Peptides against a protein of PDB entry 6O8C. Designs and how they scored, part 51

Target 1, 262 residues: chain A of PDB entry 6O8C
Amino acid sequence: VGLRYEKISLPKIHPRYDLDGDASMAKAVTGVVCYACRTASTLLLYQELMRKGVRWLVELVKDDYNETVHKKTEVVITLDFCIRNIEKTVKVYEKLMKVNLEAAELGEISDIHTKLLRLSSSQGTIESSLQDISSRLSPGGLLADTWAHQEGTHPRDRNVEKLQVLLNCITEIYYQFKKDKAERRLAYNEEQIHKFDKQKLYYHATKAMSHFSEECVRKYEAFKDKSEEWMRKMLHLRKQLLSLTNQCFDIEEEVSKYQDYT

## One batch from the design tools (peptide; aimed at target 1 K198)

Design b2_p23_8 (made by RFdiffusion4)
Pose (drawn by RFdiffusion4):
Structure b2_p23_8 (pose): chain A 256 residues (1-92, 99-262), chain P 23 residues (1-23)
Amino acid sequence: VGLRYEKISLPKIHPRYDLDGDASMAKAVTGVVCYACRTASTLLLYQELMRKGVRWLVELVKDDYNETVHKKTEVVITLDFCIRNIEKTVKVVNLEAAELGEISDIHTKLLRLSSSQGTIESSLQDISSRLSPGGLLADTWAHQEGTHPRDRNVEKLQVLLNCITEIYYQFKKDKAERRLAYNEEQIHKFDKQKLYYHATKAMSHFSEECVRKYEAFKDKSEEWMRKMLHLRKQLLSLTNQCFDIEEEVSKYQDYT
Amino acid sequence: EEELEELQDELYEELMEELEEEE
């Protein structure tokens, strides 16, 4: 979804010299830049937080991985150990009552369990190579896409907002005077140009640098999330597959 | 500086109130 904010544009700046109109115009412009500036700050937060989260979520899946491998090895030393019971040089030269019967069916399941466990390790390694630092789930897009604190985009907007704010304040004063001396009238007319220049620069900067990069980061994250949930589903299927093996071995562990 | 920040905050709040009224 991303941040739901309203897109607010600069009002039309009429060219006449009008102290009342210019004051009301400057106030409206300052307001739009504040909204743009504030919104630009939240966009940066959402990115910075997203990144802190992705970093953390990746490490958590590594814990879910380590937890699973810890039980896969924990169970193998039971399969290979209980196979050493019913399938060693102890169990099974002509013989008819030497145990080749109904227990041989369990030895068959345990052989298929030990072998099926083989491809578990093959799939388990494949996900480790995706969780690895250089793998195809590495959060490299996170540090490339979008804006950063080092970009100083908010403070850059803030510098322009200050120029615009100082002018508005002066334009209030001018409106209060109802008439401006000669030189002051000219200075006021120049400041009106400066105000428009600063505002359009701040607005276009907000558009082409903050929002454009933010959306690019937003789409990269929706793409990366699909890859993440797809891997988490697979790792989970491997975890359940182990508890299954633990379950089907904990039955045969108790013999007579 | 402080006065300018306060002015910016005020204008921002006014703009937010106008947006809430439009809703």

Design b2_p23_8_s1 (made by RFdiffusion4, then SolubleMPNN; from b2_p23_8, 11 letters changed)
Fold by OpenDDE base, seed 1:
Structure b2_p23_8_s1 (fold): chain B 262 residues (1-262), chain A 23 residues (1-23)
Amino acid sequence: as target 1 above (262 residues)
Amino acid sequence: SSSLQKEQDELLEELEKELEEKK
């Protein structure tokens, strides 16, 4: 579940010169851009935490993979040893059959041999599945974490700092408008300055909102979507690894039943 | 106006530079 943020919009800026209205508007704009700064910071933090989580999960899944490979290798060794021993036994019994030994015993051993060969074939399928998983986890694979470094916003982008600069400019104008309001009436020159500052305020506010929306929110949403998709795939992969491990255990258990014949 | 926008962009660039220097 990603961070929830509220969609913010700038208040309507009235074109008319109104000291009270302009001060109120400037206050509202300051509030909105301040929220944008805080939100951008929070969104950045979330992404950084998620990147850490992604790296952690990758390592965890790699460990699971290695454990599964180890178990598979152990089973293969055991199975191959058992097959070799049974093959030797079959040869001995075939020789003894020439000397009047019971055909029933040879039949039983031969059946065991056939079963073991089937289990060996199953191990081949497990190996293929592990190879597929390895390829998916590889740096160029479908489950590579490269997206986590590319998508979203990064501290190096300095989006929060950029927004803070704009907020500072807006705040300065707001404080001036608060003073202007207190004067109730401005001289002609001060009125012209006020009008100019109002235009500057609008410019800064628009720039801040655009930057917030395009560089912070949009990129965050893209990161979030990618992270959710990737996470689902990784969890599924982990389940597949567990399934393969269980299959190895099942084969090992079955092989153990035939050890008395080796 | 385009001139005002240019001036503001320059100001913002300067402010961004100052922020970088303070870090």
Scores: peptide ipSAE 0.022, ipTM 0.558, DockQ to the pose 0.036
OpenDDE base, seeds 2, 3, 4, 5: peptide ipSAE 0.020, 0.023, 0.022, 0.020; ipTM 0.616, 0.559, 0.557, 0.615; seeds 3, 4 fail the geometry check

Design b2_p23_8_s2 (made by RFdiffusion4, then SolubleMPNN; from b2_p23_8, 9 letters changed)
Fold by OpenDDE base, seed 5:
Structure b2_p23_8_s2 (fold): chain B 262 residues (1-262), chain A 23 residues (1-23)
Amino acid sequence: as target 1 above (262 residues)
Amino acid sequence: MEELQKLQDELLKELEEELEKKK
């Protein structure tokens, strides 16, 4: 989605010398470039807020990861303890079987042991998944937030300030054209100055619009696209972590069913 | 896409609230 902005374009500049028309044109140009300045500022602010949000989300996901790792570790310890206890029990019953006693119970305990070993084998898959997630979250990983610092526009670029300088130049010419209009007729030298100022206005305006389009809008769009892509990946990662957490709880629940035998 | 948008909206809301608290 991102921030919505309106596409702006410069009004048509007619080459004909017309004091009324030139004043009106200059007013319109001033308005357009003023809008560009405000929009550039808004786009920059949005990106800065998003950068803060990205950092916040990274920390949140790291916390979720650490919690999942902790839970996994807890389950592994519990499971290993249960397995060791069952193995001791199996050994005792195996000795009793030599006397043809408790054969049915041994079978049940042996089956439990087999089930626990299967659960233990699944821990390897969980561990591998957690390692993958860790690698993705690590510096240089697929979910690194380095893009947020590289993509888009930054305050250090001073794009808004550059546009403001151009706007000031344009505004000055506009005010002069407003005065020229009030004079209704200019002397030859003043007319020539007016014509030169009109060219200068065009130059500043085109420079402003080019800068706005290429250095503000385009870079913002690139940042927005990267942000959306990254956010999608982070959402997916969080779902994966949740799944792994649930798997740990499922294993813990299953192990709890057999604790009565230990 | 809807979940992504929701997450983005929530994030923006939280950031705005934090900024208001710091004023």
Scores: peptide ipSAE 0.014, ipTM 0.463, DockQ to the pose 0.021
OpenDDE base, seeds 1, 2, 3, 4: peptide ipSAE 0.000, 0.020, 0.000, 0.000; ipTM 0.243, 0.458, 0.248, 0.247; seeds 2, 4 fail the geometry check

Design b2_p23_8_s3 (made by RFdiffusion4, then SolubleMPNN; from b2_p23_8, 10 letters changed)
Fold by OpenDDE base, seed 2:
Structure b2_p23_8_s3 (fold): chain B 262 residues (1-262), chain A 23 residues (1-23)
Amino acid sequence: as target 1 above (262 residues)
Amino acid sequence: SEELKKLQEELLEELLKELEKKK
């Protein structure tokens, strides 16, 4: 789950002035920071896509919820209808009992009535569960997708752009160091510039790595963790909905057995 | 869990569809 990336580190930077070594070091630094830029971009893209996916999943679950509610409603109507019919039948038979007729049938119908009432009671539990689910799916609920907007990195943070700026600075210095290397020896002024640029390179590189680690990777990992947790909750919710749906079907089936008595 | 993996796969498929739309 999630994107795989390699842990990166800056190469060792030697303080000694060395045209060959400095060029090589600069090249390596450029490579590392370039990788950071690309990785940051990829991580950002992943998160943006995941945010869309989260919204999709929410809608999917809402649809499941609505279907379950619909089924529950259907069963309630059917059950209530059966109960009413049985109650009417009971009343008729009770009148007949006054003349000592149809006693055996009354007992059977009464038992059915009792069973139906028990089934009706179970509907209350289903309703409560559905209400709970609705609450969880509602804005501000436990399954709200607010985390997806809060956690992680966003395009507005401009992390990739910031890294790219640093990379550009680093790359420029690298190219200069490559030229310096080709000269084999620099005049005093150029040497001083080279030394100064080396310090700048180090500064830019460390800034880039810090930014990458703290603002890109860390936040991405937090986003990933939250997403996984949220998805588990959503999975559980879907299972719960399925269970409730099945309970409705079970009740419907049971009621159908007694329809001949109504 | 296997079920979680399946859900993640479904999500991934949807994400891939979204990527295709951006191309």
Scores: peptide ipSAE 0.085, ipTM 0.738, DockQ to the pose 0.021
OpenDDE base, seeds 1, 3, 4, 5: peptide ipSAE 0.029, 0.075, 0.079, 0.076; ipTM 0.677, 0.733, 0.734, 0.735; seeds 3, 4 fail the geometry check

Design b2_p23_8_s4 (made by RFdiffusion4, then SolubleMPNN; from b2_p23_8, 11 letters changed)
Fold by OpenDDE base, seed 2:
Structure b2_p23_8_s4 (fold): chain B 262 residues (1-262), chain A 23 residues (1-23)
Amino acid sequence: as target 1 above (262 residues)
Amino acid sequence: MEELKEEQERLLKELEEELEKKK
């Protein structure tokens, strides 16, 4: 679940010259853009934290992978050793069978040998699965974290700073409008300036909200979606690794039952 | 600049309070 933020919109700007209304409008606009600036900062921070989390998770899963590979290798060595010992025993008993000795034991050992070979065949499947996982985790793989560096917003984009500049311009106009309101009536020149400033305020506000929506919110949402998808896949992969580990333990346990014959 | 920032923070707080009331 990503960060929750409120949907904001600019207040209606009335075209009529009204010192009281314009001051109130400017105040509201300032508030909205201020919220956008703060929200953009929060969204950026969230993404940066998530990027750190992604990197951490990648390393964790790589460690899990290496552990699984290690366990698999141990099992293979043990299994191969057991198979070799059983094969030696089979050869000895086959010689004894030529003189009609130890027939029952030979049958049992032969069955064990067959079972061990079957277990050995399953190792190929585990190996293939591990290779698949490795390929997915590798650079350029399906579970690479390159998206985390590409998607979303970054400090280098300077979105917060850009919004802050616009906010400052808007706030200055608001302050002037507050003063204008206090004057109750403006001279002609000051009135014209007020009208121009109102246009500037509208321009800055629209630019700020557009930037916020298109460059901050939209990109954040894209990042969030990618993050969620990637996270699900990573968790599934981790589960797969655990399954493979358990399979190795199961094989090891089964082999241990036959060690008395080796 | 500091005064401007303070006012912005006040306005932000007011807006947040208004948004909370709408919830």
Scores: peptide ipSAE 0.130, ipTM 0.737, DockQ to the pose 0.818
OpenDDE base, seeds 1, 3, 4, 5: peptide ipSAE 0.030, 0.016, 0.050, 0.018; ipTM 0.629, 0.514, 0.674, 0.474

## One batch from the design tools (peptide; aimed at target 1 Y17 Q192 K195 Y202)

Design b2_p24_1 (made by RFdiffusion4)
Pose (drawn by RFdiffusion4):
Structure b2_p24_1 (pose): chain A 256 residues (1-92, 99-262), chain P 24 residues (1-24)
Amino acid sequence: VGLRYEKISLPKIHPRYDLDGDASMAKAVTGVVCYACRTASTLLLYQELMRKGVRWLVELVKDDYNETVHKKTEVVITLDFCIRNIEKTVKVVNLEAAELGEISDIHTKLLRLSSSQGTIESSLQDISSRLSPGGLLADTWAHQEGTHPRDRNVEKLQVLLNCITEIYYQFKKDKAERRLAYNEEQIHKFDKQKLYYHATKAMSHFSEECVRKYEAFKDKSEEWMRKMLHLRKQLLSLTNQCFDIEEEVSKYQDYT
Amino acid sequence: EEEEEEENEEYEEEFEEFQEEVEE
């Protein structure tokens, strides 16, 4: 979804010299830049937080991986150990009652369990190579896409907002005077240009740098999320597959 | 008064030209 904010544009700046109109215009412009500036700050937060989260979530899946491999090895030393019981040089030269019967069916399941465990390790390694630092789930898009604190985009907007704010405040004063001396009238007319220049620059900066890069980050994250849930589903299927093996071995562990 | 009205008209034209340049 991303941040739901309203897109607010600069009002039309009429060219006449009008102390009342210019004051009202400057106030409206300052307001739009504040909204743009404040919104630009939240976009940065959402990115910075998203990145802190992706980094953390990745490490958590690594814990879910290590927890699973810890039980896959924990169970193999039971399979290979309980196979050493019913399938060693102890269990099974002509013989008819030497145990080749109904227990041989369990030895068959345990052989298929030990072998099926083989491809578990093959799939388990494949996900480790995606969770690895260079793998195809590395959060490399996270540090490339979008804006950063080092970009100083908010304080760049803030510098322009200050120019615009100082002018508005002066335009209030001018409106209060109802008439401007000669030089002051001219300076006021120039400041009106400056105000428009600063505002359009701040607005276009907000659009082409903050929002454009934010949306690019937003789409990269939706893409990366699909890959993430796809891997988490696979790792989970491998975890359950182990508990199954633990369950089907903990039955045969108790013999007579 | 006539000179001040001419100056205000020239200013309005120059400001409209400036807005066009900034919008480009």

Design b2_p24_1_s1 (made by RFdiffusion4, then SolubleMPNN; from b2_p24_1, 11 letters changed)
Fold by OpenDDE base, seed 5:
Structure b2_p24_1_s1 (fold): chain B 262 residues (1-262), chain A 24 residues (1-24)
Amino acid sequence: as target 1 above (262 residues)
Amino acid sequence: SEEREREEKEWEKEFEEFLKKVES
């Protein structure tokens, strides 16, 4: 899961003055840092899209929760009404039983009453589960999306721009080294400049790779890990909500069997 | 809005694909 990218490293930079080797090295460094820039941009885009997805999913799950709560409430009302009606009926039949009338019917109604009370108890469990889900979805809850704003890289970090600046410096040196190579031999002063530029190239390249690794890749991986964990938890939560909804439907169906007695 | 509906459908698809990958 997540974007796949290749692990990159800088080529070996030889301290020896070599116009051909230095040009080749500079070309390779340019390529690596260029890849880092593109990768950083892609990773940032992915994270921004995922943040949008996270917000969308949160709203979706909240809607699912509200629907489940609504269904549960409906069933509770229906069940309570049915229980009250059955209790009235039980009282009537108890009076009739004193006159030896309809004793068998009283037994059946009493059994129904017992079943309804069991169903009412199950509603308490559903309520507790919904409360737990609500707490998890609430601000500061275990399924809060605060991590999406905290983890990873953000446009305001300007990581891509920072890498691009370094890439520009490196590219400039590469082009100079290409020219130096074409000259085959440099005068003493130009040779010294070449050596200094090589040191600058090393500095920029190292800085670019460190920034890419520490501020782009590492943070992206942290974001990726958090997102995967959070998504898994959200999936489980949705399954729980579905289960609770189904339980409500099951209770409603069972209550409907006793509507003739209400 | 129609745009929001399209976005929701797209993310739903992405979400389902993600779940398939996680479960595999």
Scores: peptide ipSAE 0.024, ipTM 0.530, DockQ to the pose 0.008
OpenDDE base, seeds 1, 2, 3, 4: peptide ipSAE 0.020, 0.022, 0.020, 0.024; ipTM 0.516, 0.538, 0.525, 0.550; seed 3 fails the geometry check

Design b2_p24_1_s2 (made by RFdiffusion4, then SolubleMPNN; from b2_p24_1, 8 letters changed)
Fold by OpenDDE base, seed 1:
Structure b2_p24_1_s2 (fold): chain B 262 residues (1-262), chain A 24 residues (1-24)
Amino acid sequence: as target 1 above (262 residues)
Amino acid sequence: EEEREKEEKEWEEEFEKFIEEVEK
């Protein structure tokens, strides 16, 4: 999961004045920083897409939760109705028993009543579980998606633009170094300018790489790690919801067996 | 609405792939 990118590093910059070497070095630096710009853009895009996905998943899970709650409510109503009917029947048979008529049938109905009460008790556990899930999904809960907004890189950071500015500066120097190389030998003043530009190149390059590493890559990795963790938790929660739903169906099925006695 | 459904489907597929990868 996540985007793969190649680890990049700046070429070694030799302090010695060498027109051919400096041009070659500048070309390499330009390439590296160019790659950093593109990579930063790609990483940003990925994160933005993931943020959309996170929001979508939250809504999906909320829907699952609501469906489970609805099913639970339905079962509770049905179960309560069945219990009430059985209780009425029990009372009738108890009266009949007092007049010495039908003891065997009362035993069976009483057993059903006991079973239904057990099923009713299980609803409390389901309710508690649903409440726990609700709390986890609530704002500030353990499964809150606030991290998606806080972690990683954002368009507002303008990281790509900042890198592009540095790349432009580097590229300009590179083109000058190509010209210098073509001259084979520079006058004293031009040589001094070349040396100065080489220092500027180094400065821009290091700044670009530091920015890329610290503000783009590192933050992306942090975002990725958090997203993976969060998604695993969300998956687990969905499984829990499914389990609760199945429990409701099981209870409903059991209740249906006893409806013939009501 | 159709675009939303497509997006949802795409994300579902990606999520499934993610889960499969994590479970390996």
Scores: peptide ipSAE 0.028, ipTM 0.469, DockQ to the pose 0.008
OpenDDE base, seeds 2, 3, 4, 5: peptide ipSAE 0.023, 0.025, 0.009, 0.025; ipTM 0.540, 0.561, 0.500, 0.513; seeds 2, 3 fail the geometry check

Design b2_p24_1_s3 (made by RFdiffusion4, then SolubleMPNN; from b2_p24_1, 9 letters changed)
Fold by OpenDDE base, seed 1:
Structure b2_p24_1_s3 (fold): chain B 262 residues (1-262), chain A 24 residues (1-24)
Amino acid sequence: as target 1 above (262 residues)
Amino acid sequence: EEEREREEEEWEKEFEEFIKKVES
């Protein structure tokens, strides 16, 4: 999970006035910043897609939760009904025992009653677990997806656009440096302009790389790490829900064995 | 060549000062 990108760095900028070297350097800088723009765009897209995935997963888990709750409720109703019927039967046999009849059968029914009560108590544990899961999925819970809106980069940050502006400035200087190189020698005034533009290039490039690293890459990495952690927890929660569902089925199966006595 | 290096260093200093002013 996650996008892989190449680590990029600015070429060394030599302070010496050199038309050939400056043109080559400017070309390299343009390429690096261009890559940064494209990478920033890709990283942004990935995060937006992941945010959609996060929302989808939340809904999926909520559906799983509701299904589990429904199954639990069904089992509780069935179990309670069975317990009530067994209790009525126990009362009848107790009356018969008072007249010295059916003592052996009463023992069997009483044992079933005890087992059913134990199953009923286990439902309480399932309920507690479901409540815990519900609390974790709540807006303020440990599995809240609020991080997805806070972490990472967003279209509103305009990072790609900001980088593009810097790239445009750099590209303009690069093309000028190509022209300067073609002239082989510049007049004094043009030479001074070239030197000044070289400083501008450096400034824009540094700003671009700083912005890329701090506002794009770092935030992306933070988002990625949080997303992976959150997804692992959500998947574990789904497994827990499945386990609870299976427990409900197990209880239902046990109850079905005793329905013949009711 | 030494004179050119000195001129470039002066330009760098001037530019840094300019950037500091613009960023303030």
Scores: peptide ipSAE 0.022, ipTM 0.545, DockQ to the pose 0.234
OpenDDE base, seeds 2, 3, 4, 5: peptide ipSAE 0.025, 0.025, 0.017, 0.025; ipTM 0.513, 0.560, 0.430, 0.507; seeds 2, 3, 5 fail the geometry check

Design b2_p24_1_s4 (made by RFdiffusion4, then SolubleMPNN; from b2_p24_1, 12 letters changed)
Fold by OpenDDE base, seed 5:
Structure b2_p24_1_s4 (fold): chain B 262 residues (1-262), chain A 24 residues (1-24)
Amino acid sequence: as target 1 above (262 residues)
Amino acid sequence: SEKRKKEEEEWEKEFEKFLKEVEK
């Protein structure tokens, strides 16, 4: 996913002095650089919106994590309480068994105890998974959002403004070339000025295209790639949290079946 | 006029050189 944009290139510039051709070329260059300015602005806006989205998603996932941890803690307390009660019951029935009483019931209670211990072991695995998730979400973790501040373009870079300055210079020359074209023929001095302006035009255009490609497009693509990768990992993490939550509910449900024996 | 034509040709060559330099 990401914004689609068209690759742009400068038109071919001919070294020949041609008032009609130069005006046409200047018009085309103006159009290309204008597109670059608009595109750079759009790419910047997209990145800023994505940064907001990233921050929002991080907070959402942290909330989900805390909720899961809370649920896990609740289940651990309940499970431990149930285990302790069953252990007391087992001890009582063991004493009764010495008198040859309630042997069948002892077997059933012992089986319940074994099942509860298995559930407790499973809870340990959940704890380990939660710790891993916490580590990943922590500062410096694999899912930290530091990349969102480092990658891509930022308003403080003033890339759009820099491109706009170059566009203004180019546009000014274009308008002059339109006037020159209308004159059909220039005096020698004006012709020399036209030639120099043509060089300036190309210089500004090249600078604009280089800046657009290197400082806008390239950095945007890097941001896009990082954002896609990070988003995929975050979505997977959310699914993992959901799975852990469901496991906690499953354990709670199983424990509830044995509460009548406590 | 011939002198101007020669100057134009020289300018075109210089501009071509400029284009090559900027493309690098």
Scores: peptide ipSAE 0.088, ipTM 0.706, DockQ to the pose 0.876
OpenDDE base, seeds 1, 2, 3, 4: peptide ipSAE 0.079, 0.077, 0.071, 0.080; ipTM 0.700, 0.694, 0.689, 0.692

Design b2_p24_2 (made by RFdiffusion4)
Pose (drawn by RFdiffusion4):
Order: C-alpha cells, then sequence, then structure tokens
Structure b2_p24_2 (pose): chain A 256 residues (1-92, 99-262), chain P 24 residues (1-24)
C-alpha cells in the first residue's frame, strides 16, 4: 500500500501586484511546501523502517533455517543409529527364521526415509544459497533503491521552505502597511518572483526525487516480498518434513 | 545612481515576469 498522502499542488500565482492577494498567496504556498516537506520526511521513514525490517526478517528466516537443520542432523543420528540396530551385522548362510519377515517392512521404510532425507539436504542447501549474503534474496535493492538519510532530501526541502516562509512573513507585514514605499514595492515584487521560484523548485524536487525514488523502492519491495514468502513456504515444508521423519522414527525406535 | 539602476532592473524583470505569467 505505502503511505496514503494527498497530492497537493502549488496554487496559481497571479501576476498582479496586490498586497492582500500576495499575502494570501504566500500563505497558501508555504502551506503546500510544508505538507510536501513533512510528507517527504515520512516517506524517508517508511523506507528506513522497511530496510531495518527486511534486514531483520532475513536474519529471522536464518534462525528458522538453523533451527531446522539442527533437527535434521538431530534425527539423522537416530536413523543411522536405529538402522544400525535392525540392519547391522547383528540382525541378518541359510536361514528361514532369521528375521526376514514383518520387521523387514520397517527396514524398508527406514531405508526410504534415509534416502528421502538425502534430497531434503539438497533442497535445504538451495535455500541457504538464497539466504546467503550474495544470494538471490540478498537485500541489495534495499540499499540501492529509494532515498537515504545521506541524500539530505528533507533538509534540502527545508532550506527552500525557510526562504518561502521568510517571504510570507514579510508579505504579511506589507499587507499590514496597505501601501509600500517606492523601493519596498519593487523589492516586494522581486520577492514574489523569488517565492515562486523557490516553491516550484521545492515541489519539483519533492516529485522527481522523493516520490519517484520512493515508489521505485515500493515496487522493488513488493517483488522481493514474493520471493521471500515463496522461500519461507519451502523452508517450512522442509521443517514439517523433518518432524514427520521424527514422528515416523520415534515409532520404530521402541521395539521388542 | 547605483540604487536607481538596480530598481529599474527589478521593475523591468517584474514586467517581463508578469508577461510570462499572463501567457501561462
Amino acid sequence: VGLRYEKISLPKIHPRYDLDGDASMAKAVTGVVCYACRTASTLLLYQELMRKGVRWLVELVKDDYNETVHKKTEVVITLDFCIRNIEKTVKVVNLEAAELGEISDIHTKLLRLSSSQGTIESSLQDISSRLSPGGLLADTWAHQEGTHPRDRNVEKLQVLLNCITEIYYQFKKDKAERRLAYNEEQIHKFDKQKLYYHATKAMSHFSEECVRKYEAFKDKSEEWMRKMLHLRKQLLSLTNQCFDIEEEVSKYQDYT
Amino acid sequence: EEEEEELEEFEEEYEEWVEEMEEE
């Protein structure tokens, strides 16, 4: 979804010299830049937080991986150990009652369990190579896409907002005077241009730098999330597959 | 003199800017 904010544009700046109109105009412009500036700050937060989260989530899946491989090895030293019971040089030269019967069916399941465990390790390694630092789930898009604190985009907007704010404040004073001396009238007309220039620069910067890069980060994250849930589903299927093996071995562990 | 030349430049820049804004 991303941040739901309203897109607010600069009002039309009428060219006439009008102390009342210019004051009202400057106030409206300052307001729009504040919204743009404040919104630009939240976009940076959502990115910075997203990145802190993706970093953390990746490490958590590594814990779910290490937890699973810790049981896969924990169970193999039971399969290979209980196979060493019913399938060693102890269990099974002509013989008819030497145990080749109904227990041989369990030895068959335990062989298929030890072999099926083989491809578990093959798939388990494949996900480790995606969770690895250089793998195809590395959060490299996270440090490339979008804006950063080092970009200083908020304080760049803030510098322009200060220019605009100082002018508005002066335009209030001018409105209060109802008439401007000669030189002051001209300076006021120039500040009106400066205000428009600063505002359009701050607005276009918010659009083409903050929002554009933010949306690019937003789409890269939706793409990366699909990959993530796809891997988590697979790792989970490998975890359950182990508990199954533990379950089907903990039955045959108790013999007579 | 310098201040009068500067204010004439501000006035000319403002007239050009008003024309450009009316064209928009």

